# Ledger of designs, part 43: peptides against a protein of PDB entry 4Z5W

Target 1, 305 residues: chain A of PDB entry 4Z5W
Amino acid sequence: IPDVFLELNKLWYFSAQSNLFNGEMPRSLSNSRSISLLSLRNNTLSGQIYLNCSAMTNLTSLDLASNSFSGSIPSNLPNCLRLKTINFAKIKFIAQIPESFKNFQSLTSLSFSNSSIQNISSALEILQHCQNLKTLVLTLNFQKEELPSVPSLQFKNLKVLIIASCQLRGTVPQWLSNSPSLQLLDLSWNQLSGTIPPWLGSLNSLFYLDLSNNTFIGEIPHSLTSLQSLVSKENAVEEPSPDFPFFKKKNTNAGGLQYNQPSSFPPMIDLSYNSLNGSIWPEFGDLRQLHVLNLKNNNLSGNIP

## One batch from the design tools (peptide; made by RFdiffusion4, then SolubleMPNN)

Design b1_p12_2_s2 (from b1_p12_2 with S5P S12E)
Fold by OpenDDE base, seed 4:
Structure b1_p12_2_s2 (fold): chain B 305 residues (1-305), chain A 12 residues (1-12)
Amino acid sequence: as target 1 above (305 residues)
Amino acid sequence: SLPPPGFITTFE
């Protein structure tokens, strides 16, 4: 990418995604006063990620996903006072989330999916201070760590939580009950155990639940048959979606199905590939908005209602 | 056994 962004003093949106760009980000780009949205995802960019937050006063969205960047997570990003959305997916950091992210009050959407992030306890302890955080994607990190169950963790404004394919141990954490606005929960492809907690059915905005491919036992909580978002067409206030797309992938190397916003996911309960027992509750028939009920590969018995 | 349908990410 040429170092010509100083001359582009009116450039508000720069999207150069899905090209063959290599080398480092141009210094003029990292100092752009005009750029609000920057997407360089799916290239071969290298070097360290550096953004001059004192210069980049208009930066609101940053997508650097699927690049060959190296080094640390930029600890100065919280100084980008308008930066709301960050996609750092598939950047091999091999790092913990910086402590400075406690101060990241502008942050609304963060993805580190497949970024070799370590220490989920520290990550969640830091990110809970991001009071405006609505979307958190941590898929393919924290390999074989324990999902912290610390009741003091509070994500009050969290709407989308995706921590899939981490081989995480532990149980469904009770601190998620402190996120009453949660709409999408994906904890699939982990080693989570215990029972599915009944309080999940109290998450009135939860329209997408993926707990598939875990080690959950016991019965399906009857409270899941009363998920309000799946009973009634609540007018989901179209809150601003993250400026990055989501992909449902069968594996790390396969092409995913793209979803431009969380609301594009079909209303779903996926509890497949667990060790759940008991019956399918007939009251699942009350979930008139449910598109996908996936209970396959469990120990369920009785009649199909 | 068929693999689970997949997981959500933010990369292609």
Scores: peptide ipSAE 0.591, ipTM 0.884, DockQ to the pose 0.819
Fold by OpenDDE base, seed 1:
Formats: sequence, structure tokens, C-alpha cells
Structure b1_p12_2_s2 (fold): chain B 305 residues (1-305), chain A 12 residues (1-12)
Amino acid sequence: as target 1 above (305 residues)
Amino acid sequence: SLPPPGFITTFE
């Protein structure tokens, strides 16, 4: 990318995604006072990620996903006082979340999908201080770690939580009950165990639940038949619209289906590929907004209602 | 169409 962004003093939006750009980000770009939206995803950019937050006073969105960047996560990003959305998916950091992210009050949407992030306990302890955080995507990190169940963890404004394909151990954490605005939960493709907790049915905005491909046991909690967002349309709270798309993938190397916003996901309960037993509750028929109920590959018995 | 089985990411 040429070092000409100093001359582009009116440039508000720069999208150069899905090209063959290589080398480092140009210094004039890292010092741009005008840029609000920056997307360089799906290139071959390299070196360290550095942004001059004191210069980049208009930066609101940053998408650097699927690049060859290396080194540490830039600890100075919280100094970008208007920065709301960050996509760092598929950047191989091999790092923990910086402690400085405790101060990241502008942050609303964060993705580190497949970024070799380590220490989920530290990551969640840090990110809980981001009071405006609505979307958190941590898929394909924390390999074989334990999902912390510490009740002191609080994500009060969280609407989208995705921590899939981490081989995480533990149970569905009780601290998620402190997130009453949660709309989408994906904990699929882990090694989570225990029972599915009944308090999940109290999340009145939850329209998408994926707990598939875990080791859950016991009955399906009857409270899932009373999920208000799936009973009635009237409770559809305004959805978070992060400035990055989502992709549903069968595996890391497969092409995914693109979803531009969380509302593009069909209302779903996926509990497939577990060890759940008991009956299918007839009251699943009350979930008139539900598009997908996936209960396959369990130990369920009785009648199909 | 039913969504494919799998997990959600933010990379292509």
C-alpha cells in the first residue's frame, strides 16, 4: 500500500479488503486524522500492527483480519478514544489480551477468531471492564483451556458471545446469567460438560443458542421452551451491528456462509452432538419464531411431539 | 435453507 494517506486529508472510509497487498501498513495510514473506517482484511500485510492513536482521532472501526501480521496485540488501542469495532481474526498473535484493554471504554465489538490467543481467564477478566462491549468473538483460541465459571465476571451489555471450537473444558458458566441482553450464544465445538442450566431460558433476548458438539448430559431444561424472543416478535431488541461480517463454517478450512449482521442468523436452538437424555418437550411448539431446532445425535427418548 | 452445521467466526 503506498504511503500517500497524508495527502488524503478528507478520506473517511478506506476499504482495500480481499486484495494481494503485502508489506507493512504505510506510516501515513497509521497517522491519518481523517479515517473513521479502515478495512484491510484478507490481504498479506505483515509486520507489527501499529496505530498512532493520538493522530487517528476519527478511527471508529478497524478490520485487519486474515493478514500476516506478527508480534503483540497493540496495547495502545484503548487510546483510540472513538474506536468501537475491532476485527483481528486469523492474525497469529500467540499472546494474551493486553491489560490495557481494561480501559477500552469505546470498544463495542471485538473479534480474535483464530488468532492464537491464550489464557481465557485473563482475557475475560480484562474484557469485563469494557462497559460498552456488546459483541465478543473468541472462536478457535484457548485450546484445551478451562472456561472460567467465576461468578464475579460481569458482561452487563453483552449481546453476542461466540467462544466456539476451543476444546474448552468446564460447564456453562453462571456469570452469563448476568448478561440479560444476550441475543446470540455460540459455545459449540468444545468439551463442555454438566447439565444445560435452566437460567438460559431466562435470557429473554436470546434467539440463537448453539451448544452443539459438547459433552452435555441430563435433560433439556424446560425453561428453553419459554425463551421470550422465540415466543413473540415484540421482544426483538435492537441488534448489535458490528462493522465486520460473521461466517458459519463446518471446519477451519471450509468456506463459510456469510452473515452481515447477527439478525441474519435464523432463530435457532442447536443442542446436537451431546449426551442429552429425556424427552423433547411439547412446549417447543410455543416457540413460534424458532426456525431451527437441532437435537440430533443425543440420547433422547419418548415421543416426538 | 438450514444453516450448515459448524461454528461462527469472523474470517472468510
Scores: peptide ipSAE 0.586, ipTM 0.890, DockQ to the pose 0.465
Fold by OpenDDE base, seed 5:
Structure b1_p12_2_s2 (fold): chain B 305 residues (1-305), chain A 12 residues (1-12)
Amino acid sequence: as target 1 above (305 residues)
Amino acid sequence: SLPPPGFITTFE
């Protein structure tokens, strides 16, 4: 990418995604006063990520996903006072979340999917201080760690939580009950155990639940038949989505189905590939907005209602 | 179409 962004003093949106760009990010781009949205995803860019936050006063969105960047996670990003969305997926940091992210008050959406992030306990302890955080994607990190169940963890404004394919141990954490605005939860492809907790049915905005491919036991909680977002349509407030797309993938190397916003996911309960027993509740018939009920590969018995 | 079985990410 050429070092010409000083002359481009009116440039507000720069998208150069899905090209063959190599080398470092130009210094003039890292100092741009005009750029609000920057996407360089799916290239071969390298070197250290550096942004001059004192110069980049208009920066609101940053997508650097699927590049060959090296070094540390930029600890100065909280100084970019308008920066709301960050996608660092597939950048191999081999690091913990910086302590400076406790002060990241502008942050609304963060993804580190498949970025070799370590220490889930420290990551959640830091990110709970981000009061405006609505979307958190941590898929394909924290391999074989334990999902912390500390009741003091609070994500009050969280709407989308995705921590899939981490081989995480533990149980469904009680601190999720402190997130009453949660709309989408994906904890699939882990080693989570115990029973599915009944308090999940109290999350009135939850329209997408994926607990598939875990080691859950016991009955399906009857409270899942009373999820208000799946009973009636009336309360789907279209909130501003993250400036990055989501992909539902079968594996790391397969092409995914693209979803431009969380509301594009079909209303779903997926409990497949567990060790659940008992019957299917007839009251699943009350979930008139439900598009997908996936209960395959369990120990369920009785009649299909 | 039913969504394929799998997990959600933010990379292609």
Scores: peptide ipSAE 0.591, ipTM 0.886, DockQ to the pose 0.458
Fold by OpenDDE base, seed 2:
Structure b1_p12_2_s2 (fold): chain B 305 residues (1-305), chain A 12 residues (1-12)
Amino acid sequence: as target 1 above (305 residues)
Amino acid sequence: SLPPPGFITTFE
């Protein structure tokens, strides 16, 4: 990418995704005063990620996913006072989330999916201080760590939580009950155990639940038949979605289906590939908005209602 | 065997 962004003093949106750009990010781009949205995802950019937050006063969205960047997570990003959305997926950091992210009050959407992030406890302890955080994607990190169940963890404004394919141990954490606005939960492809907690059915905005491919036992909580978002067609308030798309993948190397917004996911309960027992509740028939009920590969018995 | 369910990411 040429170092010409100093001359582009009116550039608000720069999207150069899915190209063959290599080398470092241009210094003039890292100092752009005009840029609001920057997407360089799916390139071969290298070096350290550096952004001059004192210069980049208009930066609201940053997508650097699927690049060959190295080094630390930029600890100065909280100084980008308008920065709302960050996609750092598939950047190999081999790092913990910086402590400075406690101060990241502008942050609304964060993805570190497949970024070699370590220490989930520290990550969640830090990110809970991001009061405006609505979307958190941590898929393919924290390999074989324990999902913290510390009741003091609080993500009050969280709408989308995706921590899939981490081989995480532990149980469905009680602190998620403190997220009453949760719409999408994906904890699939972990080693989570215990029972599915009944309080999940109290998450009235939850329209997408993926607990598939875990080690859950016991019965399906009857309270899941009372998920209000799946009973009634609430007008999903078109909340500002992240400026980055989501991809549902069957595995790390599969081509994913692209979803531009969380609301584009079909209303779903996926409990497949667990050790759940008991019956399928007839009251799943009350979930008139449910598109996908996946209970396959469990120990369920009785009649199909 | 049925393929395991997919998971969500933010990379292509």
Scores: peptide ipSAE 0.588, ipTM 0.888, DockQ to the pose 0.896

Design b1_p12_2_s3 (from b1_p12_2, 4 letters changed)
Fold by OpenDDE base, seed 2:
Structure b1_p12_2_s3 (fold): chain B 305 residues (1-305), chain A 12 residues (1-12)
Amino acid sequence: as target 1 above (305 residues)
Amino acid sequence: SLPPPGYLTTFE
């Protein structure tokens, strides 16, 4: 990428995703006063990520995902006072989340999916201070760590939580009950155990639940049949979605389905590939908005309602 | 056997 961004003093949006750009990010780009949205996703950019937050006063969105960046997570990003969305997926940091992220009050959407992030306890302890955080994606990190269940953890404004494919141990954490605005939960492909907690059915905005491929036992909590978002068509408040897309990684090499916003996900309960027992509740028939009920590969018995 | 369900990410 050429170092010409000083001359582009009116450049508001720069998208150069899915190209063959290599080398470092241009220094003039890291100092751009005009850029609001920056996407360099899916390139071969290298070096350290450096952004001059004192210069980049208009930066609101940053997508650097799927690049060959190295080194530390930029600890100065909280100084980018308008920065709302960050996608650092598939950047191999081999790091913990910086303590400075406690001060990241502008942050609304964060992804570190497959970024070699370590210490989930520290990560969640830091990120709970981000009061505006609505979307958190931590898939493919924290390998074989324990998902902290500390009740003091609070993500009050959390809408989307994705911590899939981490081989995480522990239970469904009680602190999620403090997230009444949660719309999407994906904890699939872990080693989570215990029972599915009944309080999940009290998350009235929860329309997408993926607990698949874990080690959950016991019955399906009957409270899941009363998920209000699946009973009635609430007006999905078009909350500003993150500026980065989501991808459903299927085990088949078939291209992941791209979803530009969480509201584009089909309403779903996926409890498949667990050790759940008991019956399928007939009251799942009350979930008139439900598109996908996946209960396969469990120990369920009785009649299909 | 149906492949295990897919999980969500933010990379292609």
Scores: peptide ipSAE 0.527, ipTM 0.894, DockQ to the pose 0.893
Fold by OpenDDE base, seed 4:
Structure b1_p12_2_s3 (fold): chain B 305 residues (1-305), chain A 12 residues (1-12)
Amino acid sequence: as target 1 above (305 residues)
Amino acid sequence: SLPPPGYLTTFE
């Protein structure tokens, strides 16, 4: 990418994703006063990520995902006072989340999906201070760590939580009950154990639940049949709109289904590939907005209602 | 056999 962004003093949106760009981010781009949205996703960019937050006063969205960046997570990003969305997916940091992210009050959407992030306890302890955090994606990190169950963790404004494919141990954490605006939860492809907690059915905005491929036992909580967002459309809470797309991988070799918004996900309960027992509750018939009920590969018995 | 991964990510 050429170092010409000083001349582009009116450039508000720069989208150069899915190209063959290599080398470092040009210094003029890292100092752009005009740029609001920057997407360089899916390139071969390298070097350390550096943004001059004192210069980049209009930066609101940053997508650097799927690049060959190295080094540390930029600890100065909280100084980008308008920066709301960050996608750092598939950047190999091999790092913990910087302590400075406690001060990241502008942050609304963060993804570190497959970024070699370590220490989930520290990550969640830091990120709980982000009062405006609505979307958090931590998929493919924290390999074999324990999902912290510390009840003091508070994500009050969290709407989307995705911590899939981490091989995480532990239980469904009680601190999620402190997130009453939660709309999407994906904890699939972990080693989570215990029972599915009944309080999960009290998350009235929860329309997408993926707990698939874990080690959950016991009955399906009857409270899941009363998820208000799946009973009626009237409780459509403000949709989370991160500036980065989501991908549901179906096959290892095929491009995942792209979803531009979390609201484009079909309303879903996926509890498949667990050790759940008991019956399918007839009251699942009350979930008139439910598009996908996946209960396969469990120990369920009785009649199908 | 484990199902194909159906989890959500923010990369292609």
Scores: peptide ipSAE 0.508, ipTM 0.889, DockQ to the pose 0.701
Fold by OpenDDE base, seed 3:
Structure b1_p12_2_s3 (fold): chain B 305 residues (1-305), chain A 12 residues (1-12)
Amino acid sequence: as target 1 above (305 residues)
Amino acid sequence: SLPPPGYLTTFE
C-alpha cells in the first residue's frame, strides 16, 4: 500500500479487504486524521501494528483480520477515544489481553478469533471494565484452559458472546446471568460439563444458543421453553451491529456462511452432541419464532412432542 | 465422528 494518505485529507472510509497487499501499514495511514473506518482484512500485511491514536481522532472501526502482523497487541488502542470496533481475528499474537484495555470505554465490539490469545481469566477480568462492550468473540483461543465461573465477573451490556472451539473446561458460568441483554451465546466445541443452568431461560433477549459438542449432562432445563425472544416477535431494535461479519462453517472444506449482523442469524437452540437425557418438552411448541432446534446425538428418550 | 464445524468466527 503506497504512503499517500497524507494527501487524502478527506478520506473517511478505506476498504481494501480480500486483496494481495503485503508489507507494513503506511505511516501516513497510521497517522490519518480523517479516517473513520479502516478495513484491511484478508491480506498479507506484516510487521508491528502501530496506530498513532493522538492523530487518528476520527478512527471508529478497525478490521485487520487475516493478516501476517507480528508482535504484541497494541497497548495504546484505548487512547483512540472513538474506536468502537476491532477485528484482530487470525493475527497470531501469542499474548494476553493488555491491562490498558481496562480503560477502553469506547470499545463496543472486539474479536480475537483464532489470534493465539492466552489466559482467559485475565482476559475476562480486564474486558469486564469495558462498560460499552456489546460483542465479544474469543473463538479458537485459550486451548484447554478453564472457563472462569467467578460470580464477580460482570458484562452488563453484553449482547453477543462467542467463545467456541477453545477446548475449555468448566461449567456454563453463572456470571452470564448478570448479562440480561444477551442475544447470542456460542460456547460450542468445548469440554464444558455439568447441567445446562435453568437461568439461561431468564435471558429474555436470547434468540441464538449454541452449546453443541460439549459434555453436558442431565435434562434440558424446562425454562428454555419460556425464552421470550423465541415466544413473541419482539421488535428487535436494530442495534448498531459490529462493523465485521460473522462466519459459520458448514464443513472443513467449504467457505462459511456469512452473516453481516447478529439479527441475520436464524433463531436457534443447538444442544447437539452432548450427553443430555430425559424427554423433549412439549412446550417447545410455544417457541413460535424458533427456526432451528437441534438435539441430535444425545441420550434423550420418550415421545417426540 | 465429530460434527462438521458449526461454531462462529469473524474470519473466512
Scores: peptide ipSAE 0.516, ipTM 0.887, DockQ to the pose 0.697
Fold by OpenDDE base, seed 5:
Structure b1_p12_2_s3 (fold): chain B 305 residues (1-305), chain A 12 residues (1-12)
Amino acid sequence: as target 1 above (305 residues)
Amino acid sequence: SLPPPGYLTTFE
């Protein structure tokens, strides 16, 4: 990428995603006063990520996902006072979340999906201080760690939590009951155990629940038949979506389905590939907004209602 | 048999 961004003093949006760009990010781009949205996703860019936050006073969104960047996570990003959205997916940091992220008050959406992030306890302890954090994606990190259950963890404004395919141990964490605005939860493809907790049915905004491919036991909580977002249509708060798309893999070799907004996900309960027993509750018939109920590959018995 | 991957990510 050429070093010409000083001359582009009116450039507000720069998207150069899905090209063949290599080398480092230009110094003039890292010092741009005009850029609000920057996407360099799906290239071969390398070197250390550096942004001059004192110069980049208009930066609101940063997508650097699927590049060959190296080194540490930039600890100065909290100094970018308008920076809301960060996508660092597939960048191999081999690092912990920086402690400076405790001060990241502008942050609303963060993804480190498949970024070799370590220490889930430290990551959650740091990120709980981000008062405006609504979307957190940590899929394909923290391999074989234990999911913290510490009740003091508080994500009051969290709407989207995705921590899938980490081989995480432990149980569904009680601190999630402190997130009353939670709309989407994906904890699939872990080694989570115990029972599915009844308090999940008290999350009135929860329309997408994926607990598939874990080691859960016991009955399906009856409280899931009373999920208010799946009973009635009225409470779909159109909130601003993160400036990065989501992808659901269907097959190992097939392209994932792209979803540009969390509201584009079908209303879903997926409890498949566990060790759940008992019957299917007839009151699942009250979930008039439910598009997908996936209970396959469990130990369920009785009649289908 | 293992299920097909069905988890969410933010990369293509």
Scores: peptide ipSAE 0.515, ipTM 0.893, DockQ to the pose 0.703

Design b1_p12_2_s4 (from b1_p12_2, 4 letters changed)
Fold by OpenDDE base, seed 2:
Structure b1_p12_2_s4 (fold): chain B 305 residues (1-305), chain A 12 residues (1-12)
Amino acid sequence: as target 1 above (305 residues)
Amino acid sequence: SLPPPGYITTYE
């Protein structure tokens, strides 16, 4: 990418995604006063990620996903006082979340999906201080770590939590009950154990639940048949979605289906590939908004209602 | 056989 952004003093949106750009991010771009939305995802950019937050006073969205950046996570990003959305997916950091992210009050949406992030306990302890955090994607990190169940963890404004394919151990954490606005939960492809907690059915905004490919035991909580968002069509307040798309991968090598917003996901309960027992509750018939009920590959018995 | 991963990411 040419180093010409100093002259582009009116540039508000720069999208150069899905190109063949290589080398470092231009210094003039890292110092752009005008840019609000920057997307460089799916390129071959390299070097360290550096943003001059004192210059980049209009930066609201940053998508650098799927690049060959190296080094540390930029600890100065919280100084970008308007920065709301960060996608650092598929950047191999091999790092912990910086402690400075405790101060990241502008942050609303964060993805580190497949970024070699380590120490989930520290990550969640840090990110709970981000009071405006609504979307958190941590898929393909924290390999074989334990998902912390510390009841003091609080993500009060969290709407989307995705921590899939981490081989995480532990149970469904009680601290998620402190997230009453949770709409989408994906904890699939872990090694989570215990029972599915009944309090999940109290998450009235939860329309998408993926607990598939874990080691859950016991019965399906009957409270899941009373998920209010799946019983009645509430007017989903069109909240501003993250400025990055989501991808549901059907295979490791296949292109994922793109979802531009969390609301584009079909209403779903996926409990497949666990060790759940007991019956399928007939009251799943009350979930009139449910598009996908996936209970396959469990130890369920009785009649199909 | 485990199904192919059906998890959500933010990259293509």
Scores: peptide ipSAE 0.544, ipTM 0.883, DockQ to the pose 0.704
Fold by OpenDDE base, seed 4:
Structure b1_p12_2_s4 (fold): chain B 305 residues (1-305), chain A 12 residues (1-12)
Amino acid sequence: as target 1 above (305 residues)
Amino acid sequence: SLPPPGYITTYE
């Protein structure tokens, strides 16, 4: 990418995703006063990620996903006072979340999907201080760590939480009950155990629940038949709209189905590939907005209602 | 065999 962004003093949106750009991010770009949205995803950019937050006063969205960047997560990003959305997916950091992210009050949407992030306990302890955080995607990190169950963790404004394919141990954490605006929860492809907690059915905005491919035991909580967002359309809370798309992938290297908004996901309960027992509750018939009920590969018995 | 993982990410 040429170092010409100083001349582009009116450039608000720079989208150069899905090209063959290599080398470092131009210094004039990292100092742009005009750019609000920067997307360089799916390139071969390298070097350390550096943004001059004192210069980049209009930066609201950053997508650097699927690049060959190296080094640390930029600890100065909280100084980008308007920066709301960050997609750092598929950047191999091999790092923890910087402590400075406690001060990241502008942050609304964050993805580190497949970014070799370590220490989920520290990550969640830091990110809980982001009072405006609505979307958090941490898929393919924290390999074989324990999902912290610390009740003091609070994500009050969280709408989308995706921590899939981490091989995480532990149970469904009680601190998620402190996220009453949660709309999408994906904890699939982990090693989570215990029972599915009944309080999940109290998450009135939860329209997408994926707990598939875990080691959950016991009965399906009857309270899941009372998920208000799946009973009626009227409870459509403000949709989380991160400036980055989601992809449902079958593997790490294949193309996925693109979802531009979290609301583009079909209303779903996926509890498949667990060790759940008992019956399918007839009251699942009350979930008139449910598109996908996946209960396959469990120990369920009785009649199909 | 378990079906291949269907997980949500934010990269192509």
Scores: peptide ipSAE 0.562, ipTM 0.883, DockQ to the pose 0.706
Fold by OpenDDE base, seed 3:
Structure b1_p12_2_s4 (fold): chain B 305 residues (1-305), chain A 12 residues (1-12)
Amino acid sequence: as target 1 above (305 residues)
Amino acid sequence: SLPPPGYITTYE
């Protein structure tokens, strides 16, 4: 990418996704005063990520995902006072979340999907201080770590939590009960154990639940039959979606499904591939908005309602 | 074994 962005003093949006750009990010781009949305996703950009946050006063969205960047996560990003959305998926950092992210009050959406992030306890302890954080994607990190269950963790404004495919140990963390605005929860493809907690049914905005491919035991909580978002069409206030799409890949050989916003996900309960027992509650018939109920590969018994 | 389905926020 040429170093010409100093002359582009009116440039508000720069999208150069899915090209063959290589080398470092231009220094003029890292100092752009005008740019609000920057997307360089799916290129071969390299070197250290550096942004001059004191110059980049209009930066609101940053997508650098699927590049060959190296080194540390930029600890100065919280100084970008308008930066809301960050996509760092598939950048191999081999790092922890910087302590400076405790001060990241502008942050609303963060993805580190498949970024070789380490220490989930430290990551969640830091990110809970991001009062405006609504979307958190941490899939394919923290391999074989324990999901912290510390009740002091608080994500009050969290709407989307995706921590899939980490081989995480532990239980469904009780601190999620402090997230009453949670709409989408994916903890699939971990090593989570214990029972599915009844308080999940109190998350009135929860329309997408994936707990599949874990080691959960006991009965399905009857409270899941009373999930308000699945009983009635609440007016899903179209909240501003993250400036990055979600991809659900079912198989390596198939194209992933793209979801541009959380509301594009089908209303779903997936509890498949666990060790759940007991009956299927007839009151699942009250979930008139439910599109997908997946209970396969469990130890369920009795009548199908 | 198929790799576990997961969410990514990037195009492949």
Scores: peptide ipSAE 0.063, ipTM 0.729, DockQ to the pose 0.402
Fold by OpenDDE base, seed 5:
Structure b1_p12_2_s4 (fold): chain B 305 residues (1-305), chain A 12 residues (1-12)
Amino acid sequence: as target 1 above (305 residues)
Amino acid sequence: SLPPPGYITTYE
């Protein structure tokens, strides 16, 4: 990429996704006063990520995903006072979340999917201080760590939490009950154990629940039949989506489905591939907005209602 | 082993 962005003093949006760009990010781009949205996703860019936050006063969205960047996560990003969305997925950092992210008050959406992030306890302890954080994607990190259950963790404004495919141990964490605005929860493809907690049915905005491919035992909580977002249509608050899409890959050989916004996900309960027992509650028939109920590969018995 | 289906916020 040429170093000409100083001359482009009116450039507001720069998208150069899915090209063959290599080398470092140009210094003039890292100092741009005009750019609001920057996307360099799916290239071969390298070197250390550096942004001059004192110069980049208009930066609101940053997508650097699927590049060959190296080094540390940039600790100065919280100084970019308008920066809301960050996509760093598939960048192999081999690092922890910086302590400076405690001060990241502008942050609304963060993805580190498949970025070799370590120490989930430290990551959650830091990110709980981000008061405006609504979307958090941490899939394919923290391999074989324990999901912290510390009740003091608080994500008050969290709407989307995805921590799939981490081989995480532990139970469904009680601190999620402090997130009353949660709409989408995916903890699939872990080693989570115990029972599914009844308080999940109190999350009135929860329309998408994936707990599949874990080691959960006991009965399906009856409270899941009273999930208000799945009973009635009225509460779909159109909220601003993150500037990065979500991908669900059902199989390695299948094309991933792209979801441009959380509302594009089908209303779903997936409890498949666990060790759940008991019956299917007839009151699942009250979930008139439910598109997908997946209970396959469990120890369920009785009649199908 | 097939990588577990999960959310990946990155396009290949």
Scores: peptide ipSAE 0.062, ipTM 0.725, DockQ to the pose 0.382; fails the geometry check

